# Peptides against a protein of PDB entry 7AE7: the designs that were tried, part 6

Target 1, 321 residues: chain A of PDB entry 7AE7
Amino acid sequence: KVYKDLREFLEVLEQEGQLIRVKEEVNPEPDIAAAGRAAANLGKNQPAVFFEKIKGYKYSVVTNVHGSWQNHALMLGLDKNTSTKDQFYELNRRWDKFPVPPNVVKREAAPCKENVIDKDINLFEILPLYRINEQDGGFYISKASVVTADPEYPDDFNKLNVGTYRIQVKDRDRVGIQALAMHDIAVQLEKAEAENKPLPIAITIGNNPLVTFMASTPVGYNQNEYEFVGALQDGVPMDIVKSDLYDHLYVPAGSEVVLEGHIIPRVRTVEGPFGEFPGSYSGARLQCEVKIDRITHRTNPIFENLYLGIPWTEIDYLMAL

## One batch from the design tools (peptide; aimed at target 1 Q168 P273 L286)

Design b1_p9_5 (made by RFdiffusion4)
Pose (drawn by RFdiffusion4):
Structure b1_p9_5 (pose): chain A 313 residues (1-149, 158-321), chain P 9 residues (1-9)
Amino acid sequence: KVYKDLREFLEVLEQEGQLIRVKEEVNPEPDIAAAGRAAANLGKNQPAVFFEKIKGYKYSVVTNVHGSWQNHALMLGLDKNTSTKDQFYELNRRWDKFPVPPNVVKREAAPCKENVIDKDINLFEILPLYRINEQDGGFYISKASVVTANKLNVGTYRIQVKDRDRVGIQALAMHDIAVQLEKAEAENKPLPIAITIGNNPLVTFMASTPVGYNQNEYEFVGALQDGVPMDIVKSDLYDHLYVPAGSEVVLEGHIIPRVRTVEGPFGEFPGSYSGARLQCEVKIDRITHRTNPIFENLYLGIPWTEIDYLMAL
Amino acid sequence: TNEPAEPNP
């Protein structure tokens, strides 16, 4: 099976006993992060946890989506009990199907274009943002796929919420931004960027894939789907930016020129906090989202947590 | 960029 969006994958997870629904209202902190750690601590057949009610928020959160070998196998469309070695072989075989060009769809057909917010941008009205770890510098978006511009790149970068319509980003960790970053800051011009949240599991998996192999990213997702192309759609504001047609939330924005502010600290996969440093800020100019969006976020702590599964094979 | 900084209170 191939998943057009996060919601089809969550459906499969729930049918397979790999998704737990929390119906009672929970507080943002520390409840969501504590549940994410506990789900990771179950050791075997760790499920995704779906929070339907978060105090003071309108929408729902899902966590630990990738956080088990069962979830990982279901992401690949295999039986949930497929051994880790057999998943490795299946990924090795599909790796060679690269490239599979994506299908570009019209705006009216992309579920991520159902709702538009073009003014008075407020991330908190859409995303139930919360603190992941006690010493984090702020509320984080820890599982976004970021699109920048065959020269289109998708990657995962931690994003700290700074204001209703502003976030932080480590721009010098996106090694295609940094030739356009010099030109843009030298000329005081903005650099367009797209932040996608709540994606097909293979899109997130591709976004965590090593940068050393300069692939075409979306064409790699079609390879992981064993030859089935993925659907992408053009962003509202920037014609050279394409986002997954099924994303739950799309934040279209730009990197603010000549602005450096304190970002962090935040958790890193080796199990420790990073330090606080001066990083770039991104202004959100537009939000498009599916009706009743789902905030797919990720808990990160002492290994093994969901990030290890996203990096392993 | 990427200079060490004290965290925000």

Design b1_p9_5_s1 (made by RFdiffusion4, then SolubleMPNN; from b1_p9_5, 4 letters changed)
Fold by OpenDDE base, seed 2:
Structure b1_p9_5_s1 (fold): chain B 321 residues (1-321), chain A 9 residues (1-9)
Amino acid sequence: as target 1 above (321 residues)
Amino acid sequence: MGEPAAPLP
């Protein structure tokens, strides 16, 4: 099976008994993180946890979407009981299909464009933000697929980068992003900052599960993550759409939320601390700052966020492939 | 190491 979006995957997770639906209103803190920890502690069958109602927010949260080998098997459209060995074999078999170019869909066909916010941007109205860990220095977006391009080669689709980065919410329309020197975004940012130019960015939330998987998987600077998604879909192209602000940035057509904006050149602000691993926090550091200039979103957008807790966590499964 | 980067094995 191939999934167009997060919703089609969540439907399969629910059908397969790999999703817990919390229908009662929860407090953002501590209930979301506590329920995520409880789900991770269910042993081998760590389900996704879908929170339908969050006090003080309009929209839902889902966590632990990739948080088990069963969920990874289902992501590949395999039987949920497929062994880790057979999953790895199938991943490798499909990897050899790279590149599988994505389909560029029309704006009107892209679910991520159902709604637009171009003024009075407030991330707290769109995302049910919460502290993931008790000692976190703020609210994090931890499972976004961040789209950037080479500012020297903006039309080179092979240099279009889709990566996962730690994003702290700073204000209603500002986020901090951790661009480490080892990531393709840092190379692209260095080029933009050399010219004192903004780096165009699209922060995409709630994607096709293979997009999220590939955004967490390092690939070559001249390899497009969307072409790997098509390979991992066994040769079925994924659907992408042009961003609203930038002709050279393409986002997943099915994204729940797209934050379009720019990295402010030569600005650094305090970010963190954040609980990256169980019992370990990264210290506060000066990080890049993104201005959000436009939001597009699906009706009733689902905030997909990473569960961080006790091993084996969702990140441990994403890292183990 | 603040990324959910999956190192490929």
Scores: peptide ipSAE 0.020, ipTM 0.664, DockQ to the pose 0.039
OpenDDE base, seeds 1, 3, 4, 5: peptide ipSAE 0.018, 0.018, 0.018, 0.018; ipTM 0.649, 0.657, 0.637, 0.657; seed 5 fails the geometry check

Design b1_p9_5_s2 (made by RFdiffusion4, then SolubleMPNN; from b1_p9_5, 4 letters changed)
Fold by OpenDDE base, seed 4:
Structure b1_p9_5_s2 (fold): chain B 321 residues (1-321), chain A 9 residues (1-9)
Amino acid sequence: as target 1 above (321 residues)
Amino acid sequence: LGEPAAPLP
């Protein structure tokens, strides 16, 4: 099975008994993080947890979507009981199908374009934000697929990067992003900052689970993650759409939320602390700052976010293969 | 979140 979006995957998770639906109103803190930690600790068949109602917010949150081998098998469109070995073999078999170019759909055919916010941007109106760990220095977007391009080669689709970075919400229309030198985004940002230019960015949330998987999987600088998504879909192209602000940025057509903006050149602001994947806190550091200039989103957008902490958590499953 | 240290084979 191939999934067009997060919603099709969540439907399968629910059908397969791999999703807990919480229908009662919860507090964003500590309930979401507590459930993410608890779901990770179930030992077998760790389900996704879908919160329909969050106090003080309009929209839903889903967590632990990739948080088990069963969910990982289902992501690959395999039986949920497929062994990790057989998942690995199937993943490798499909990997050899690279490249599978995506389909570029029209704006009117892309669910991520259902709603537009271009004025009075407030991330808190769209995303039910919470602290993932109690001592986090703020609210984090932990599972975004971040789209950037090489500013020297903006039309080179092979250099289009889709990565997962630590993102702290800084204001209604500002986020901090951790662009480490080892990541492709840092190379692209360095080129933009050399000329004191903004780096165009699209921060996409709530995607096809293979997009989220590939955004968390290292590939070569001249390899496009969307072409791997098509490979991992066993040769079925994924659907992408042009961003609204930038002709050279493409986002998943089915994204729940797309934050379009730019990394502000040569600006660094305090970000952190954050509870990292080893279960230790990283200290507060100066990080890049993104201005959000436009939001597009599906009607009733689902905020997909992950819990991380002492292993094993959802991030460990994303990084395990 | 960091990129995984190892690519798939």
Scores: peptide ipSAE 0.028, ipTM 0.703, DockQ to the pose 0.032
OpenDDE base, seeds 1, 2, 3, 5: peptide ipSAE 0.027, 0.023, 0.031, 0.032; ipTM 0.710, 0.673, 0.724, 0.728; seeds 3, 5 fail the geometry check

Design b1_p9_5_s3 (made by RFdiffusion4, then SolubleMPNN; from b1_p9_5, 5 letters changed)
Fold by OpenDDE base, seed 3:
Structure b1_p9_5_s3 (fold): chain B 321 residues (1-321), chain A 9 residues (1-9)
Amino acid sequence: as target 1 above (321 residues)
Amino acid sequence: LGEAAAPLP
């Protein structure tokens, strides 16, 4: 099985008994984080948790989508009871199919383009934001696939980066992003900042599960994560679409939400603290700031977000292979 | 390992 989007994957998770649907209205705090922690500790078959209704918000949240070996097997389109060993062998077999170039679809064919917000941007109207851990300094987007390009080689598709970064919501139209020097985004940002130029960015939320997997998997600077997604789909190309603001940035056609904007050059603002994957807090630091200039989203967008804390959590499954 | 929300060690 190949998935076009998060929704097709959530349907399979539900059919396989790997998704809990919470139909009752929940409080964003502490209920979502508490359920994320509980799901991580639910025996051997940790399900995804889908919240249909969040008090004070319009849209849904899903967590723990990659939070088990069963969910990981299903992501690969395997039987949910496929051993970790057999999943690893199949992953490696498919990895050797790289590169599998994506299909560029028309704007009208991309579900992520169903709705547009280009004025009065308010992230709180689109994303049911909550604290992942109690001592978090704010609301985090923890499972975004962030698209950036090399500003020196914007047309070099092999240098298009799709990565997962720590993102704190700072205002209605501002996010902090942790661009660490070891990440490809930091190389691209350094080039933009050398010229005092903005770095174009698309922050994509609620993707095809293999996009999220590849965005959490480091590859070479001259290797495109979308071409690995096609490989991991056993040679089936994934669908991408041009961003609305930037002809050189491509986003997953099926993204639930796309935040388009720019990293503000040479600006650093206080971000954190945040509860990290070792179960420790990283202190507040000066981080990059993104201005959100446009949002595109599916009708009734699902906010996919990740709970992280004391191992073993969803992030550990994303990093285990 | 992972571009995911990881503190630098």
Scores: peptide ipSAE 0.029, ipTM 0.728, DockQ to the pose 0.064
OpenDDE base, seeds 1, 2, 4, 5: peptide ipSAE 0.026, 0.023, 0.023, 0.023; ipTM 0.711, 0.696, 0.687, 0.697

Design b1_p9_6 (made by RFdiffusion4)
Pose (drawn by RFdiffusion4):
Structure b1_p9_6 (pose): chain A 313 residues (1-149, 158-321), chain P 9 residues (1-9)
Amino acid sequence: KVYKDLREFLEVLEQEGQLIRVKEEVNPEPDIAAAGRAAANLGKNQPAVFFEKIKGYKYSVVTNVHGSWQNHALMLGLDKNTSTKDQFYELNRRWDKFPVPPNVVKREAAPCKENVIDKDINLFEILPLYRINEQDGGFYISKASVVTANKLNVGTYRIQVKDRDRVGIQALAMHDIAVQLEKAEAENKPLPIAITIGNNPLVTFMASTPVGYNQNEYEFVGALQDGVPMDIVKSDLYDHLYVPAGSEVVLEGHIIPRVRTVEGPFGEFPGSYSGARLQCEVKIDRITHRTNPIFENLYLGIPWTEIDYLMAL
Amino acid sequence: SFNREYEAE
């Protein structure tokens, strides 16, 4: 099976006993992070945890989506009990199907274009943002696929919420931004960027894939789907930016020129906090989202947690 | 508050 969006994958997870629904209202902190750690601590058949009610927020959160070999196998469309070695072999075989060009769809057909917010941008009205770890510098979006511009790139970068319509980003960690970053800051011009949240599991998996192999990213997702192309749609504001047609939330924005502010600290996969450093800020110019969006976020702590599964094979 | 104050290290 191939998933057109996060919601089909969550449906499969729930049918397979790999998704737990928390119906009672929970507080943002530390409840969501604590549940993410506990789900990771179950050791075997660790499920995704779906929080339907978060105090003070309108929408729902899902965590630990990738955080088990069962979830990982179901992401690949295999039986949930497929051994880790056999998943490795299946990924090795599909790796060679690269490239599989994506299908570009019309705006009216992309679920991520159901709702538009073009003014008075407020991330908190859409995403139930919360603190992941006690010493984090702020509320983080820890599982976004970021799109920048065959020269289109998708990657995962930790995003700290700075204001209703502003976030932080480590721009010098996106090694295609940094030739356009010099030109843009030298000429005081903005650099367009797209932040996608709540994606097809293979899109997130591709976004965590090593940069050393300069692939085409979306064409790699079609390879992981064993030859089935993925659907992408053009962003509202920037014609050279394409986002997954099924994303739950799309934040279209730009990197603010000549602005460096304190970002962090935040958790890193080796199990420790990073330090606080001066980093770039991104202004959100537009939000498009699916009706009743789901905030797919990720808990990070002492290994093994979900990030290890996203990096393993 | 969703942010805390830190200094660049």

Design b1_p9_6_s1 (made by RFdiffusion4, then SolubleMPNN; from b1_p9_6, 5 letters changed)
Fold by OpenDDE base, seed 5:
Structure b1_p9_6_s1 (fold): chain B 321 residues (1-321), chain A 9 residues (1-9)
Amino acid sequence: as target 1 above (321 residues)
Amino acid sequence: SYIRSFTAE
């Protein structure tokens, strides 16, 4: 089974008994983090938790989507009871199918383009933001697939990077992003900053689960994560669409929310602290800042976010295979 | 890419 988007995956999770639907209104703090912590660390099946109603917000949150071996098996289109060993073997088998180029769909065919916000941007109106851990210095987007390109070779699809980075919400239209030297985004940012130019960026939230998986899997600088997604879909191409602001950036067609903007060159602002894997806090430090210039989103967008802390949490499952 | 802090405090 191949999933076009997060919603198709959530449907399967629910059918397989791997999703808890919380219908009552919850407080964003501490309820969401508490549930994420409980779901990831307790129980045999470690289901996803879907919050339909969040006090003070319009839209829903889902957490712990990748937070179990059962969910991992289902992500691969396998039986939920497939052993970790068998999942590993299947993953390796499919990996050899790389590259499987994605399909570029038209804008009108992409669900992520259903709604557009291009003025008076307020992230708090689109994302039910909350602290993942109590001592976090703010609200974090912890499960975004961030798309950037090489500014020297913007049309080289092989250099298109889809990665997961620590993102703190800084303002209505600004986020801090941790672009460490070991990440491909840092290479691209360095090139942009050398010329004092912004680095185009698309922060995508709520994706096909294999996109999220690959965004969390390190690959070569000249390897495109979308082409691995197609491989992991056993040769079925995934669907991507051009970003609205940048012709050279492609986002998953089915993303729940796409934040389009730019990393401001040579600007560093305070970010953190943040509770990280494996349950230690990193102190506040200067990090890059992104200005959000445009948002596209599905109607009633689902904010997919992960809890992380003392193992095992959702992040540990994402990193284990 | 992973959410990791590699800086020792």
Scores: peptide ipSAE 0.133, ipTM 0.818, DockQ to the pose 0.068
OpenDDE base, seeds 1, 2, 3, 4: peptide ipSAE 0.124, 0.058, 0.078, 0.112; ipTM 0.815, 0.775, 0.788, 0.824; seeds 1, 4 fail the geometry check

Design b1_p9_6_s2 (made by RFdiffusion4, then SolubleMPNN; from b1_p9_6, 3 letters changed)
Fold by OpenDDE base, seed 4:
Structure b1_p9_6_s2 (fold): chain B 321 residues (1-321), chain A 9 residues (1-9)
Amino acid sequence: as target 1 above (321 residues)
Amino acid sequence: SYTREFEAE
């Protein structure tokens, strides 16, 4: 089984008994985080939790999508009861198929292009934002696949980076992003900032689960995560589409929400605190700031977000294999 | 990658 998008994966999760659908209206705080923590603490199965209705918001949230071995198996298109050993074996076998180049689809064929917002951008109208942990300094997007390129080699597809980074919402059309020096995005940003130029960015939310997996997996600077996704799909290419603002950035065709914009050069603003994976809080620090210039999204977009706290949480499963 | 971000803090 190969998934075109998050929705196909959620359907399979639900069919396999690995999705809890919450139909009653919930409060974004503390209910979403509480449910994420509770799901993580089940000890086995640990289903995704889908919130259909969130007070004060129009759209839905799903969390804990990768939060179990069963979900991880299903992500790989395996039986949900596949052992971790066999999952690891299969992952490694498929890894050797790299590279599998993606298919570039036309704009009209990409679900992420169904709706466009290019003025009066308000992230709160598109994403049901909430604090993941009680002491978080703001609302975080914790499971985005962030697309950037090397500004010196914008047409080198091998240098296209798809990564997951801590993103704090700063305003209706601004987010902070933690671009640490060890990450490929930081290398690319450094090049842009050297010339005092913006770094083009596409922040994609709600993807094919293998995209999210690969965005969380370290690969070489000259290795494209999409080509690994195709490998992990056992040789089936994934579908990508050109971003609206930038010819050199490609996003998953099936993304629920795509935030297109730029990292503002040589600007740093306060970000944090944030509850990290060890269960400790990082202090507030100066981080990069992104201006959102355009949003494309599927109709009734699903905000996929990750609960993070004392292990084990969803991130631990993302990095376990 | 996401994990490396947390390890650096």
Scores: peptide ipSAE 0.083, ipTM 0.763, DockQ to the pose 0.090
OpenDDE base, seeds 1, 2, 3, 5: peptide ipSAE 0.017, 0.076, 0.060, 0.035; ipTM 0.527, 0.774, 0.752, 0.730

Design b1_p9_6_s3 (made by RFdiffusion4, then SolubleMPNN; from b1_p9_6, 3 letters changed)
Fold by OpenDDE base, seed 2:
Structure b1_p9_6_s3 (fold): chain B 321 residues (1-321), chain A 9 residues (1-9)
Amino acid sequence: as target 1 above (321 residues)
Amino acid sequence: SYIREFEAE
């Protein structure tokens, strides 16, 4: 099975007993994090947790989508009881199908374009933001697939980067992003900042689970993550759509929320701390700042965010293969 | 890209 979006995957998770649906209204803090930790303790089959109603917010949250080997098997369209060994073999077999170019769909065919916000942007109206860890310095978007391009080669599709980065909400229309030197985004940012130019960016939230997987998987600078998604879909292309603000940036057609904007050149602001591992916090550091200029989103968007409560954490599963 | 900073000890 191939998934077009997060919603199709969540449906399968629920059918397979790998999703807990919380129907009662919860407090964003501490209930979301607490429920995630509780779910992790319910057994070896750590389910995703879907919160339908969050006090003070309009929309839903889902966590721990990648938080088990069963969920990982289902992501690959395999039986949920497929062994880790067999998952590894299948992943490697499919990896060799790279590249599988994506399909570019029209704007009107892309679910991520159902709604547009281009003025009075307020992230808190679209995303049910909460502190993941008790000592976090703020609200984090921790499972976004961030799209950037090479400013020198903006039309080179092979240099289009889709990565996962730590993102702290700083204001209604601003986020901090951790662009580490070892990541492709840092190379692209360096080029933009050398000329004191903004770096175009699209921060995509709530994607096809293989997009999230590939965004969390290091690949070569001249390798497009979308072309690996097609390979991991056993040769079925994924669907992408052109961003609204930038002709050279493409986002997953089925994204729940797309934040379009730019990294402000040569500006650094305090970001952190963040609990990267249970009991381990990275300190506050000066990081890049993104101005959000436009939002597109599906009707009743689902905020997918990372579960970080108890090992094995969701990151551990994303990094295990 | 990994969200985790491996602080090199």
Scores: peptide ipSAE 0.133, ipTM 0.815, DockQ to the pose 0.059
OpenDDE base, seeds 1, 3, 4, 5: peptide ipSAE 0.047, 0.062, 0.098, 0.052; ipTM 0.767, 0.780, 0.799, 0.775; seeds 1, 4 fail the geometry check

Design b1_p9_6_s4 (made by RFdiffusion4, then SolubleMPNN; from b1_p9_6, 4 letters changed)
Fold by OpenDDE base, seed 2:
Structure b1_p9_6_s4 (fold): chain B 321 residues (1-321), chain A 9 residues (1-9)
Amino acid sequence: as target 1 above (321 residues)
Amino acid sequence: SYIKEFEAE
């Protein structure tokens, strides 16, 4: 089984008993985080948790999508009871198929383009934002696949980077992003900032689970994560579409929400703290700031966010493969 | 430290 988008994967998770659907209205705080922690306590077979109704918001949230070995098996299109060992063997077998180039689809064929917001941008109208941890310094987008390119080689598809970074919402149209020196995005940002230029960015939320997986997996600077997604799909290309603002940035065609904008050059603002693991907070520090210039989204977009409750956390599973 | 940072450590 190959998934075009998050929705196809959530359907399979639900069919396989690996998704809890919360139909009653919940408070964004503390109910989302609390329910995630409660789901983690159900044992080793931790399901995703899908919240249909969130008080004060229009749209839904899903958490813990990658939060178990069963979910990882299903992500790979395997039986949910496939052992970790067999998942590893299959992943490695498929990895050798790299590169599998993605299909570039037309704008009108991409679900992420169903709706456009290009003025009066307010992230709170599109994303049901909440504090993941009680002591978080704000609302975080913790499971986005962030797309950037090398500003010196913008047309080099091999240098297109898709990564997962800690993102704090700072304002209606501003987010802070943690671009550490070891990340490919930091290399690209350094080049842009050397010339005092903005770095184009697309922050994609709610993707094909293998996109999210690869965005969280370190690869070479000259390796495109989308070409690994195709490999992990056993040779089936994934679908991407050109961003609206930038000809050189491509996003997953099936993304629930795409935030297009730019990293403001040579600006740093306070970001954090954030509880990356239960009981472990990274301190507040000066981080990069992104201006959101355009949003595209699917109708009734699902906000996929990271579960950071009781171990094993979703991050632990993403790092374990 | 985030996902890619932890995998790189």
Scores: peptide ipSAE 0.019, ipTM 0.572, DockQ to the pose 0.044
OpenDDE base, seeds 1, 3, 4, 5: peptide ipSAE 0.014, 0.017, 0.015, 0.017; ipTM 0.505, 0.542, 0.530, 0.557; seed 1 fails the geometry check

Design b1_p9_7 (made by RFdiffusion4)
Pose (drawn by RFdiffusion4):
Structure b1_p9_7 (pose): chain A 313 residues (1-149, 158-321), chain P 9 residues (1-9)
Amino acid sequence: KVYKDLREFLEVLEQEGQLIRVKEEVNPEPDIAAAGRAAANLGKNQPAVFFEKIKGYKYSVVTNVHGSWQNHALMLGLDKNTSTKDQFYELNRRWDKFPVPPNVVKREAAPCKENVIDKDINLFEILPLYRINEQDGGFYISKASVVTANKLNVGTYRIQVKDRDRVGIQALAMHDIAVQLEKAEAENKPLPIAITIGNNPLVTFMASTPVGYNQNEYEFVGALQDGVPMDIVKSDLYDHLYVPAGSEVVLEGHIIPRVRTVEGPFGEFPGSYSGARLQCEVKIDRITHRTNPIFENLYLGIPWTEIDYLMAL
Amino acid sequence: PQPPPLPPP
């Protein structure tokens, strides 16, 4: 099976006993992060945890989506009990199907274009943002796929919420931004960027794939789907930016020129906090989202947690 | 409040 969006994958997870629904209202901190740690701590058949009610927020959160070998196998469309080795072999075989060009769809057909917010941008009205770890510098979006511009790149970068319409980003960790970053800051011009949240599991998996192999990213997702192309749609504001047609939330924005502010600290996969450093800020100019969006976020702590599964094979 | 930034190398 191939998933057009996060919601089809969550359906499969729930049918397979790999998704737990928390119906009672929970507080943002520390409840969501504590549940994410506990789900990771179950050790075997760790499920995704779906929080339907978060105090003070309108929408729902899902966590630990990738955080088990069962979830990982179901992401690949295999039986949930497929051994880790056999998943490795299946990934190795599909790796060679690269490239599979994506299908570009019309705006009216992309579920991520159901709702538009073009003014008075407020991330908190859409995303139930919360603190992941006690010493984090702020509320984080820890599982976004970021699109920048065959020269189109998708990657995962931790994003700290700085204001209702502003976030932080480590721009010098996106090694295609940094030729256009010099030109843009030298000329005081903005650099367009797209932040996608709540994606097809293979899109997130591709976004965590090593940068050393300069692939085409979306064309790699079609390879992981064993030759089935993925659907992408053009962003509202920037014609050279394409986002997954099924994303739950799309934040279209730009990197603010000549602005460096304190970002962090945040958790890193080796199990420790990073330090606080001066980083770039991104202004959100537009939000498009699916009706009743789901905030797919990730808990990170002492290994093994969901990030290890996203990096393993 | 966030801590002060670390100096560059």

Design b1_p9_7_s1 (made by RFdiffusion4, then SolubleMPNN; from b1_p9_7 with Q2R P5A; failed a check: a repeat of another design)
Amino acid sequence: PRPPALPPP

